Peptides against a protein of PDB entry 6IDX. Designs and how they scored, part 194

Target 1, 380 residues: chain A of PDB entry 6IDX
Amino acid sequence: KELAKLSADVTFATEFINMDGIIVLTRLVESGTKLLSHYSEMLAFTLTAFLELMDHGIVSWDMVSITFIKQIAGYVSQPMVDVSILQRSLAILESMVLNSQSLYQKIAEEITVGQLISHLQVSNQEIQTYAIALINALFLKAPEDKRQDMANAFAQKHLRSIILNHVIRGNRPIKTEMAHQLYVLQVLTFNLLEERMMTKMDPNDQAQRDIIFELRRIAFDAESDPSNAPGSGTEKRKAMYTKDYKMLGFTNHINPAMDFTQTPPGMLALDNMLYLAKVHQDTYIRIVLENSSREDKHECPFGRSAIELTKMLCEILQVGELPNEGRNDYHPMFFTHDRAFEELFGICIQLLNKTWKEMRATAEDFNKVMQVVREQITRA

## One batch from the design tools (peptide; made by RFdiffusion4, then SolubleMPNN)

Design b2_p20_6_s2 (from b2_p20_6, 11 letters changed)
Fold by OpenDDE base, seed 1:
Structure b2_p20_6_s2 (fold): chain B 380 residues (1-380), chain A 20 residues (1-20)
Amino acid sequence: as target 1 above (380 residues)
Amino acid sequence: MEKRQALRKKRMEAAAKEAA
């Protein structure tokens, strides 16, 4: 207990470290010996002292043994009754993951996100906070090949549902630290969109062109079987498609693929449009047809609007930005659905279409409408 | 406690910069 308090002092820490004091603490953890009187209390103070000493940055985190890592991971992965040990163990693992890629690899072998989810279902907000912090650390330090697996784990309805129900909708006020960890988790989740946001459409890629054709089909040929391959169209069909792409509100009516060559938002805009068309087909068809039947210059250009809205949402959500230590703003909506970004797009495109009508906008008013929509989204 | 939280946040930000 006294050691744990003194370990916060840099002078004491320096002297204790010079005396190999950290090695003694690590060996106490490594022994796993439950035979000591007051073992749990002793261990909690040992872990506190270890954290305080290591937080001075005098000793590399890489000094810890595999046995030490396994013991700490064991305290997190096993049902422990002692909340004080669990809290410190989560904090140690978080620090290990953040400070060393080598330690990340070892910890990622010992602990799964599924095991950390159990610590979110508790009433202790500090445990919940450290569990999310460790999840965030694991996500952040994951190599590129494993980021998708982590993404899929975060896309798991279970984690999102638990965070929503036990943290966000909990009967307790969310503390600043929890709000920060939720913000970080949101940022890391949105960074998965960055690849698509920065992917340019290849106008020569037939598979990507087929997606644009599918958008046209859903809007105008909803009763026609998808078996009609786009390739056999007579010149009249090509001219008809140009008209259809104009009615869809693409800027390039001849080759809509060119509208997706700008990054941001690149292919992410096409993904959003396709999601809307497939998942919310009635909403998509309504928005397109309401504007395609207008000859009064008050048509809302859906294609252009969808692209610029996707870009705007990326800007508002700061897609591709690093998590900032000073921020704690998170959107509860992103924990409500697996495809929350696409669902947000679907809500916002309806808002845009409504706002366009209310303003009696023309193509010249486009930027003004987008500004009004931005203000509406950021105030919600 | 607050000092430790601030340190962890800095470590996270540093780790984020390394991962980018």
Scores: peptide ipSAE 0.239, ipTM 0.852, DockQ to the pose 0.917
Fold by OpenDDE base, seed 3:
Structure b2_p20_6_s2 (fold): chain B 380 residues (1-380), chain A 20 residues (1-20)
Amino acid sequence: as target 1 above (380 residues)
Amino acid sequence: MEKRQALRKKRMEAAAKEAA
């Protein structure tokens, strides 16, 4: 207890470290010997002292043994551990993951996000905070190939529902630290959109062209009797498709693929459009047909609007930005759906279409409508 | 505790910068 208190002092810490004091503390943890009276209390103070000493940055985190890591991970994975030990163990693992890629690799083998989820289902907000902090650390330090797996684990209805129900909708006010960890989790998840946001469409990629054609099909052929397979007139078909792409509101109605060559938002806009068309087909068809039937210059160009809205949402959500230590703002909606970005897009595109109508906008008013929509989204 | 939380935030930000 006294050691744990004194370890917060840099002078004491320096002297204690110079006497190999940290090594003694690590060996005590490594021994795992539960035979001592008051073992749990002693261990809690040992872990406190260890953290305080390591927080001075005098000793590298890489000094810890694999046995030490396994013991600490063991305290997190065991179903019945003293809350004081659990809290310190989560904090140690977080610190290890953040400070060393080598330790990250070892820890990622010993613990799963599933094990950390159990620590979210508790009334102790400090435990919940450290559990999310460790998830965030693992997510941040994950190599690119594993980041999607972490995202998929987060996209698991279970983790989202637990965070939503036990943290966000919990009976306790969200503390600043929890709000920060929720913000960090949101940032790390939205940063997975950066790849698609920065991916240019290849106008020569047939698979990508087929997606644009599918958007056209869903909008205009859903009511067409399959018997009207339009005859062999290739030129009439190209001219017909050009008309359809104009009605879809693409800027380049001859080759809509060119509208997706700008990054941001690149392919992410096409992903959003396809999601809307497949998951919210009636909404998509309605928006397209309401504007395609207008000859009064008050048509809202869906394709252009979808692209610019996707870009705007990326700007509002700060896609690609690193988590900032001073920020605590998170969107509860992000925890309600696995495809929260695409669902947000679907809500916002309807808002845009409504706002366009209310403003009686023309193509010249496009930027003004987008500014009004931005203000509406940022105030919601 | 507050001083530790501030240090962890700085470590997270530092780790984020290294991961970029």
Scores: peptide ipSAE 0.231, ipTM 0.850, DockQ to the pose 0.916
Fold by OpenDDE base, seed 2:
Structure b2_p20_6_s2 (fold): chain B 380 residues (1-380), chain A 20 residues (1-20)
Amino acid sequence: as target 1 above (380 residues)
Amino acid sequence: MEKRQALRKKRMEAAAKEAA
């Protein structure tokens, strides 16, 4: 206990480390010897002292043995461990993951996100915070190939539902540290959109063009059999499609693919449109047909609006930006749906369409409408 | 505790910069 307190002092820490004191602490953890009276309390203080000593940055985290890592991981993986040991073990693992890629690899082999989820189901907000912090650390340090797998694990209804029900909808006020960890998790998840946001459409890629054609089909040919392959349409069919792409509100009516060559938002805008068209088909059709049937020049151009809205949402959500230590703002909606960005887009495109009508906007008012919509989204 | 939380936040931000 006294050692743990003194270990917070840099002078004491320096002297103690110079005396190989930290090695003694690691060996105490490695030994696992329950033979000592009050082992749990002594272990909790040992882990506290170890953390305080390591927090001075005098010793590399890579000094820890594989046996030490396994012992700490064991305390996190066991269902009935003393809360004081668990808290310190989570904090040690987080610190190891953040400070060393080699330790990340070893820890990622010993611990699953599923094991960390169990620590979110407790009433102790500090344990919950350290569990999310470790998840965030693992997510951040994951190689790109594994990052998507972790994101898919976050897309798993289980982790999100547990965070939503036990943290966000909990009967306790969310502390600033928990809010920060939720913010970090949100940022790390939205950063997965960056690839699509920066992907330019290839106007010559038939598969990408077929997605635009599918948007047209869903809007205008809802009763027509999809078996009519977008074959080499006669000039009449090309002219018909140009009219349809105009009604869809694309800027380039001849080749709508050109509207998706701008990055941001690139292909992410097309993904949002397709999601809206498939998942919220009635909303999509309503928005498109309501504006396509207007003769008063008050048509809201869906295609252009969807592209610029996607870009705006990326700007508001800071897609591709690193998490900032000073921010604690998170969107609870992110935890309610697996496709939360696309759902947000679907809400915001309806808001845009409503605002366009209320303003009695024309194409000349487009930027003014977008500014009003931005203010509405950022105030919500 | 507060100093440690601040240090952990800085480590997270540092790790984020290294992972970018």
Scores: peptide ipSAE 0.237, ipTM 0.852, DockQ to the pose 0.938
Fold by OpenDDE base, seed 5:
Structure b2_p20_6_s2 (fold): chain B 380 residues (1-380), chain A 20 residues (1-20)
Amino acid sequence: as target 1 above (380 residues)
Amino acid sequence: MEKRQALRKKRMEAAAKEAA
């Protein structure tokens, strides 16, 4: 207990570390021997002292043994661990993950996000905070191939639902530290969009062109009586598609794929459009057909609008921005849905279409409409 | 506790910069 207090002092810490005191603390954890009277209390103070000592940055985190890591991970994975031990164990794991890629690899083998989810279901906000902090650390340090797996774990209705119901909608105010961890989680989640945002469409990729064709099919062929399949020659069909792509509001009516070669938002805009068309088909068809039937130059170009809106949303959400120490602003909406970005796009594209109509906008007013929509989104 | 929270935040930011 006194050691844990004294370990916060840098002078004491330096002397104690020079005496190999930290090695003694690690060995106490490694021993796992519950034979001592008051073991839990002693262990809690040992872990406190260890953290305070390591927080001085005098000793590398790589000094810890695999046995130590397993013991600490064990305290997080085992049921009925003392809250004081659990809290410190989560904090140690977080620190290990953040400070060492080699320790990350070892910890990622010993602990799952599923095990950390159980620590979010408690009434202790400090435990919840450290659990999210560890999840964030694991997400941040995950190699790109594993980052998608982490994303999928966050996309799991379970983690999001638990965060939403037990953290965000909890009966207590969110503390600054929890708000920061939720912010970090949000940033890390949005950064997964960066790849798609920076992916240019290949105009020669048939699979990508088929998606654009599917957007056309959903908009125009879903309501058409299948009997009027225009059996007319290849040229009339190409001319028809050019008209359809104009009605869809693409800038390049001949080759809409060219509209997705600009990064940002690249393929992410096409992903949003396809999601809207498949998941919110009635909304998509309505937006397209309402504008395709207009001859008054007040048509809202859906394709162009979807691209620029996707870009705008990426800017508003700061996609690709690194987590900042000073920020704690998170959007609860992003914990309500697995495809929260695409759902936000679906809401915002309807808002854009409405705003366009209300403003009686033309193509020349496009940037003005987008600015108004930006203000509406950022105030909501 | 507060000092430690600040340190963790700095570590997260540092780790984020390293991972970028």
Scores: peptide ipSAE 0.244, ipTM 0.855, DockQ to the pose 0.930

Design b2_p20_6_s3 (from b2_p20_6, 10 letters changed)
Fold by OpenDDE base, seed 1:
Structure b2_p20_6_s3 (fold): chain B 380 residues (1-380), chain A 20 residues (1-20)
Amino acid sequence: as target 1 above (380 residues)
Amino acid sequence: MEKRFELRRKRMEKAAKEAK
């Protein structure tokens, strides 16, 4: 207990480290000797002292043994561990993951996200906070090839549901640190959209052009079997498609693929449009047809609006930016759905369409409408 | 506790910069 308190002092820490004191603490953990009276209390103070000493940054985290890692991971994976030991073990693992790629690799082999989810289903907000912090650390340090797998684990309805029900909708006020960890988790999740946001459409890629054609089909030929995708042949059909692409509100009516060559938002805008068209088909068709039938120059250009809205949402959500240590603003909505960004787009495009009508906007008012919509989104 | 969280946030921000 006294050692744990003194370990917060840098002068004491320096002297204790020079006496190989950290090595003694690590060996106590490695031994796993439950035979001592008050073992749990002693272990909790040992872990506190270790963490306080290591937080001075004098000793590399790489000094820890694989046995030490396994013991700490064992305290997190075992269901009947003292809360005080669990809290410190989560904190140590988080620090190990953040400070060392080699320790990340070893920890990622010993711990699953599923084991950490169990620590979210508790009434202790500090345990919940350290569990999310460790999840965030693992996500951040994951190699790019594994980052999508981690993301898919976050997209797991189970993790989102547990965070929503046990953390966000819990009977306790969210502390600043928990709010920060939820913000970080949200930022890391949205950074997966960066690839699509920065992917330019290839106007020569037939598969990508077929998506734009599918948007046209869903809007205007909803009863037509996709198998009857009529061959590319006749000039009359090209002229008809140009009219349809104009009615869809693309800027380039001849080659709508050109509208998706700008990054951001690149292909992410097309992904959002396709999601809306497939998942919320009635909403999509309504928005397109209501504007395509207008002859009064008050038509809302859906294609242009969808692209600029996607870009705006990326800016508001800071897609591709690093988590800021000072921010704690998270959106509970992002824990309600697995495709939360696309669902947000679907809500916001309806808001945009409504706002356009209410303002009696024309194409010249486009930027003014977008500013009003931005203010509405940022106040919600 | 608060000071420890601040230190970890800085470490996370550093780790995030190293991961880009």
Scores: peptide ipSAE 0.255, ipTM 0.860, DockQ to the pose 0.928
Fold by OpenDDE base, seed 3:
Structure b2_p20_6_s3 (fold): chain B 380 residues (1-380), chain A 20 residues (1-20)
Amino acid sequence: as target 1 above (380 residues)
Amino acid sequence: MEKRFELRRKRMEKAAKEAK
């Protein structure tokens, strides 16, 4: 206890480290010797002293052994560990992950997100905070291939549902640090959209063109049995599609794929449109047909609006930006749904369509409508 | 405790800058 307190002083820490004191602390953890009277209390103070000493940045985190990592990971993965040990172990793992890519690799082999999720189901908000902080550290340090797996684990109904039910809807007020960790998790989750946001559509990619064709089919052929695609000549079919793409509100009526070559929002806009069309089909069809049946120049161009709205949402959510240490503004909505961005898009596109009608807008008013919609979204 | 979180936030920001 006294050592743990003194370890917060930089002068003491320097002297203690020069005496190989930190090596002694690591060996105490590595030994795993549960036979000592008051082992749990001793271990909790040992881990506290270790953290305080390492927090001075005098010693590299790479000094820790694989045995030390396994012991700390063991305290996080084992049931019925003392809360004081668990808290410090989570904090040590977070620090190891953040400070060393080599330690990240070793820790990622020893601990699963599923094990960390169990620590979110407790009433102790400090444990919950350190568990989310470790998830965030693992997410941040993950290579690109594993980031999508982490995202999928978050999108898996389990992590978000547990955060929603046990953290956000918990019987305790959210502390500033928990709010910060929730903010960081959201930023890291939104940054997964960056790839799609920066992916240009290839106008020659048939699979991507088939998605645009599917948007047309859902809007105009939803009552038509897919079997009756009439074998009418290729040119009449192209001319028909140009009319349909105009009614869909694409800027390029001949080749709507060209509207998705601009990054941002690139393919992310097409993903949002397809999600709306498949998951909220009635809403999608209504928005398209209400505007396609107008002949009064007050048509809201769905395709253009969806692209610019996707771009605006990326700007508002700061997609691709790093988490700021001073921010704690999290959005509970992003924990309510696995596809929260696409659901937000679906709400905002309806708001845009409503605002367009209320303003009696024309194509010349487009930027003015978008500005009003931005203000509405940012005030909500 | 609060000082530890503040230090870790700085480490997170540093790690995030190094991961770009």
Scores: peptide ipSAE 0.251, ipTM 0.857, DockQ to the pose 0.874
Fold by OpenDDE base, seed 4:
Structure b2_p20_6_s3 (fold): chain B 380 residues (1-380), chain A 20 residues (1-20)
Amino acid sequence: as target 1 above (380 residues)
Amino acid sequence: MEKRFELRRKRMEKAAKEAK
């Protein structure tokens, strides 16, 4: 207990570390000797002292043994651990993950996000905070190939529903630290969009062109009697597609793929459009057909609007920015849906279409409409 | 406790910069 208090002092920490005191603490954890009277209290103080000593940054986290990591991971995975031990163990694991890539690899083998979910279902907000902090650390330190898997695990309705129901909608006010951890989780989740946002469409890629064709098909062929299959003339088909791409509101009516070569938003805009067309088909068809049937120059160009809206949403959400230590602004909406960004796009594209109509906008007013929509989204 | 969170936030920001 006294050691744990003194370990917060840098002078004491330096002297204690110079006496190999930290090695003694690690060995106490590694030994797992439950036979001592007051073992749990002693262990809690040992872990406190260890964490305080390591927080001075004098000793590398890489000094810890695999046995130590397994013991700490064991305290997090065991259902009947003292809350004081659990809290410190989560904090130690977080610190290990953040400070060492080698420790991250070892910890990622011993602990799953699924095991950490159980610590979100507790009434103790400090435990919840450290559990999310560890999840965030694991997410942040994950290799790029594994980040998507972690995101998919976060995309599991279960984790988001637990965060939403037990943390965000909990019976307790959210403390600043929990708000920060929720913000970090949100930023890390949005950073997965960065790759698609920076991916240029290849106009020669047939699979990508087929997506644009699918957007056309969903908008125009879903209501078309199969009897109006346009006749065999390749030129008539090209002219028809150019008309359809104009009605879809692409800037390049001849080759809509060129509209997705600009990064940002690149392919992310196409992903949003395809999601809208498949998941919210009625909304998509309505927006496209309402504007495609207009001859009054007040048509809202869907394709251009979708691209610029995707870009604007990326700017508003700061996609690709690193988590800032001083920020705690999180959006609860992003915990409500599996594809929250695409759903937000679907809401905002309807808002854009409405705002366009209300303003009686023409193509010349496009930037003014986008500015009004930006103000509407940022005030919501 | 608050000082620990501040330190960990800085470590997280550092780790984020190193992960990009």
Scores: peptide ipSAE 0.250, ipTM 0.860, DockQ to the pose 0.930
Fold by OpenDDE base, seed 5:
Parts: C-alpha cells; sequence; structure tokens
Structure b2_p20_6_s3 (fold): chain B 380 residues (1-380), chain A 20 residues (1-20)
C-alpha cells in the first residue's frame, strides 16, 4: 500500500527501479499464487505500484514477460475477478498495447473484444472507461486488415447497443474520460471511411456505372408505367439518360461518373446515395422527384448536393484525422446504428433539401445553402 | 488517477501518430 503511494513520486520511482524493484513486482504477478492471505488486496497494490512506476516512462513496457501478460489478460478474461484488480489489469493492458506493437500482438492473442464487452455491462463507469480504452488501443494498434474486423465487431449490434444502453443512456453523468474514450472510438471508426472518401470512381468500371444507373432506375423507373417501350435507338437512350442524370442533379449530365472522381468525397458519396436509395427509398424518391418535377430555377440538385454534403460531413467528423487527447465530443447517434454515417447523411440530405426550399434557393445560392446547413448540423 | 488519464491520452495520441 505504501509502495503504491510512493511509486507516484519520480524520485522514489527512480531509486526503486534502480534497485530492481519493478522486477520484484512483475514476479509477484507472474507467480499467480493465490495462497497468500489478502492476496487480492496485495495484488491490487502491486498492480497500482507497477502502473505508477511504469507511468514515469523510465522502463520500457517491452520488459514484461509473456507470463506477466498472460496473468494480466487472465484477470480480464476470468469471471468473478476483484473489481480493483480488473480495473488495474485493463489499464495495464491498454498501456502495453499503446506502447508496444509486439505487446499488442501478444495481447490480441489472449483477449477478445467479446470479453471486453462484458466489462461494459457493469455499473462501474471506471471499468467501462478502461474497457473502452483498451478496445480503442487494440483498434488503433491493429493492422489495417484487422481494423476492419474490429469495426465489424463494433458494427455488431451488440457492442454499439451495450455502449448506448449501459454507458451513454446510463443513469449517471458521463465523466470527461469516458467522453474522451467514446470520442476516440468514434474517430477510429469514422477513419475507416477514409479509404472510400479517397477512392476515385473509375469511369471505366462497369460495376460503379451500374450503381449510378441503379440510382436512376430507383428514382424514375418506379413511376414509369411499363408502356414507355424502350424501343428507340441507343442514342435516344443516351439522351434519355442524360435528361435523367440532369434531373438527378449531377453536374456532369453526360457522364455522372466524373462527379465521383473528385476526392474527397470520391466513392463515399456514391455509397451514401445508394444507401439512401435502397434503405430509405421513399425519402430518396421524394427528394429526387419533387426537385426533378420543378420547371422553376429552384430545383435542388440532388447529385451535387449529396456529393458536397458527404464532403462536408467528412470535414465536420474529421474523417482521416487522428484522435486528439484534448477532445471529448462524441455523437450519441454514432452508437444508434451500424451504418451511422449513411443514416446521418440521410438526415442531413433531408435538412439540406428543406433548407433549400425555405431559402428559395437557386443553383447560384448553392454555397450559401451549404453554409447554412453546416451551421445547422454543427449546432445539433 | 486524473494525471494517469492525461498521460495515457498523450500515449494514445503518440501511438495514433505512429500508426498512421
Amino acid sequence: as target 1 above (380 residues)
Amino acid sequence: MEKRFELRRKRMEKAAKEAK
């Protein structure tokens, strides 16, 4: 107990480390000997002292043995562990993961996100905070191939729903540290959109062209009585499609694929449009047709609006930016849906369309509308 | 405890910079 307190002092820590004191603490953990009276209390103080000592940054985290890692991981994965031991074990694992890629690899073999989810279902916010912090550390240090798997695990309705119900909607105020960890998790998840945001459409990719064609089909072929026989030649079809792409509000009416060659938002805008069209078809059709039926200069260009809105959302959400230590702003909506970005897009495109009407905007007012919409989104 | 969180945030930010 006194050692744990003294270990917070840098002078004491330096001298204690010089006396191989940290090695003694690691060996106490490695031994795993539950035979001692008051073992749990002793272990909790040992882990406290170890953390305080290591937090001085005098000793490399790589000094820890595989046996030590397994013991600490064991305290996190085993049921019915003392709360004080669990909390410190989560904090140690987080620190190990953050400080060493080699330790990350070893820890990722010993623990799963599924095991950490159980620690979110508790009433202790500190345990919840350290559990999310460890998830974030694992997510951050994961190789790119495994980051998508972790995102998929987050997209698993279970982790999101647990965070939403047990953390965000809990009967207690969210502390600054929990808010920071929720922010970090949000940033790490939205950073997976960076690839799509920076992916240019290939105008020669038929599959990508077929998506644009599907957007047209969903908007216009659903209302077309089958009586308009497709009988007129290939040029009339191209001219018809050009009209439809104009009605969809693409900037390039001849080749809408060119509108998706700008990065950001690249293909991410097309993904959002397709999601809206398939998942919220009635909303999509309404937005397109109410503007496409207007013979006045007050038509809201859906295609252009969707692209610029996607770009603006990426800017607001800071897609591709690193988590900042000073930030604690998170969006609860991010935890409500597996495709939260696309759902946010669907809400914001409706807001844009409404704002366009309210402003009686023309194509010349486009940037002004976007500025007003940005202000509305950032205030919400 | 609060100082520990601050230190870990700095480590997280450092680790994030190294992971990019």
Scores: peptide ipSAE 0.257, ipTM 0.861, DockQ to the pose 0.915

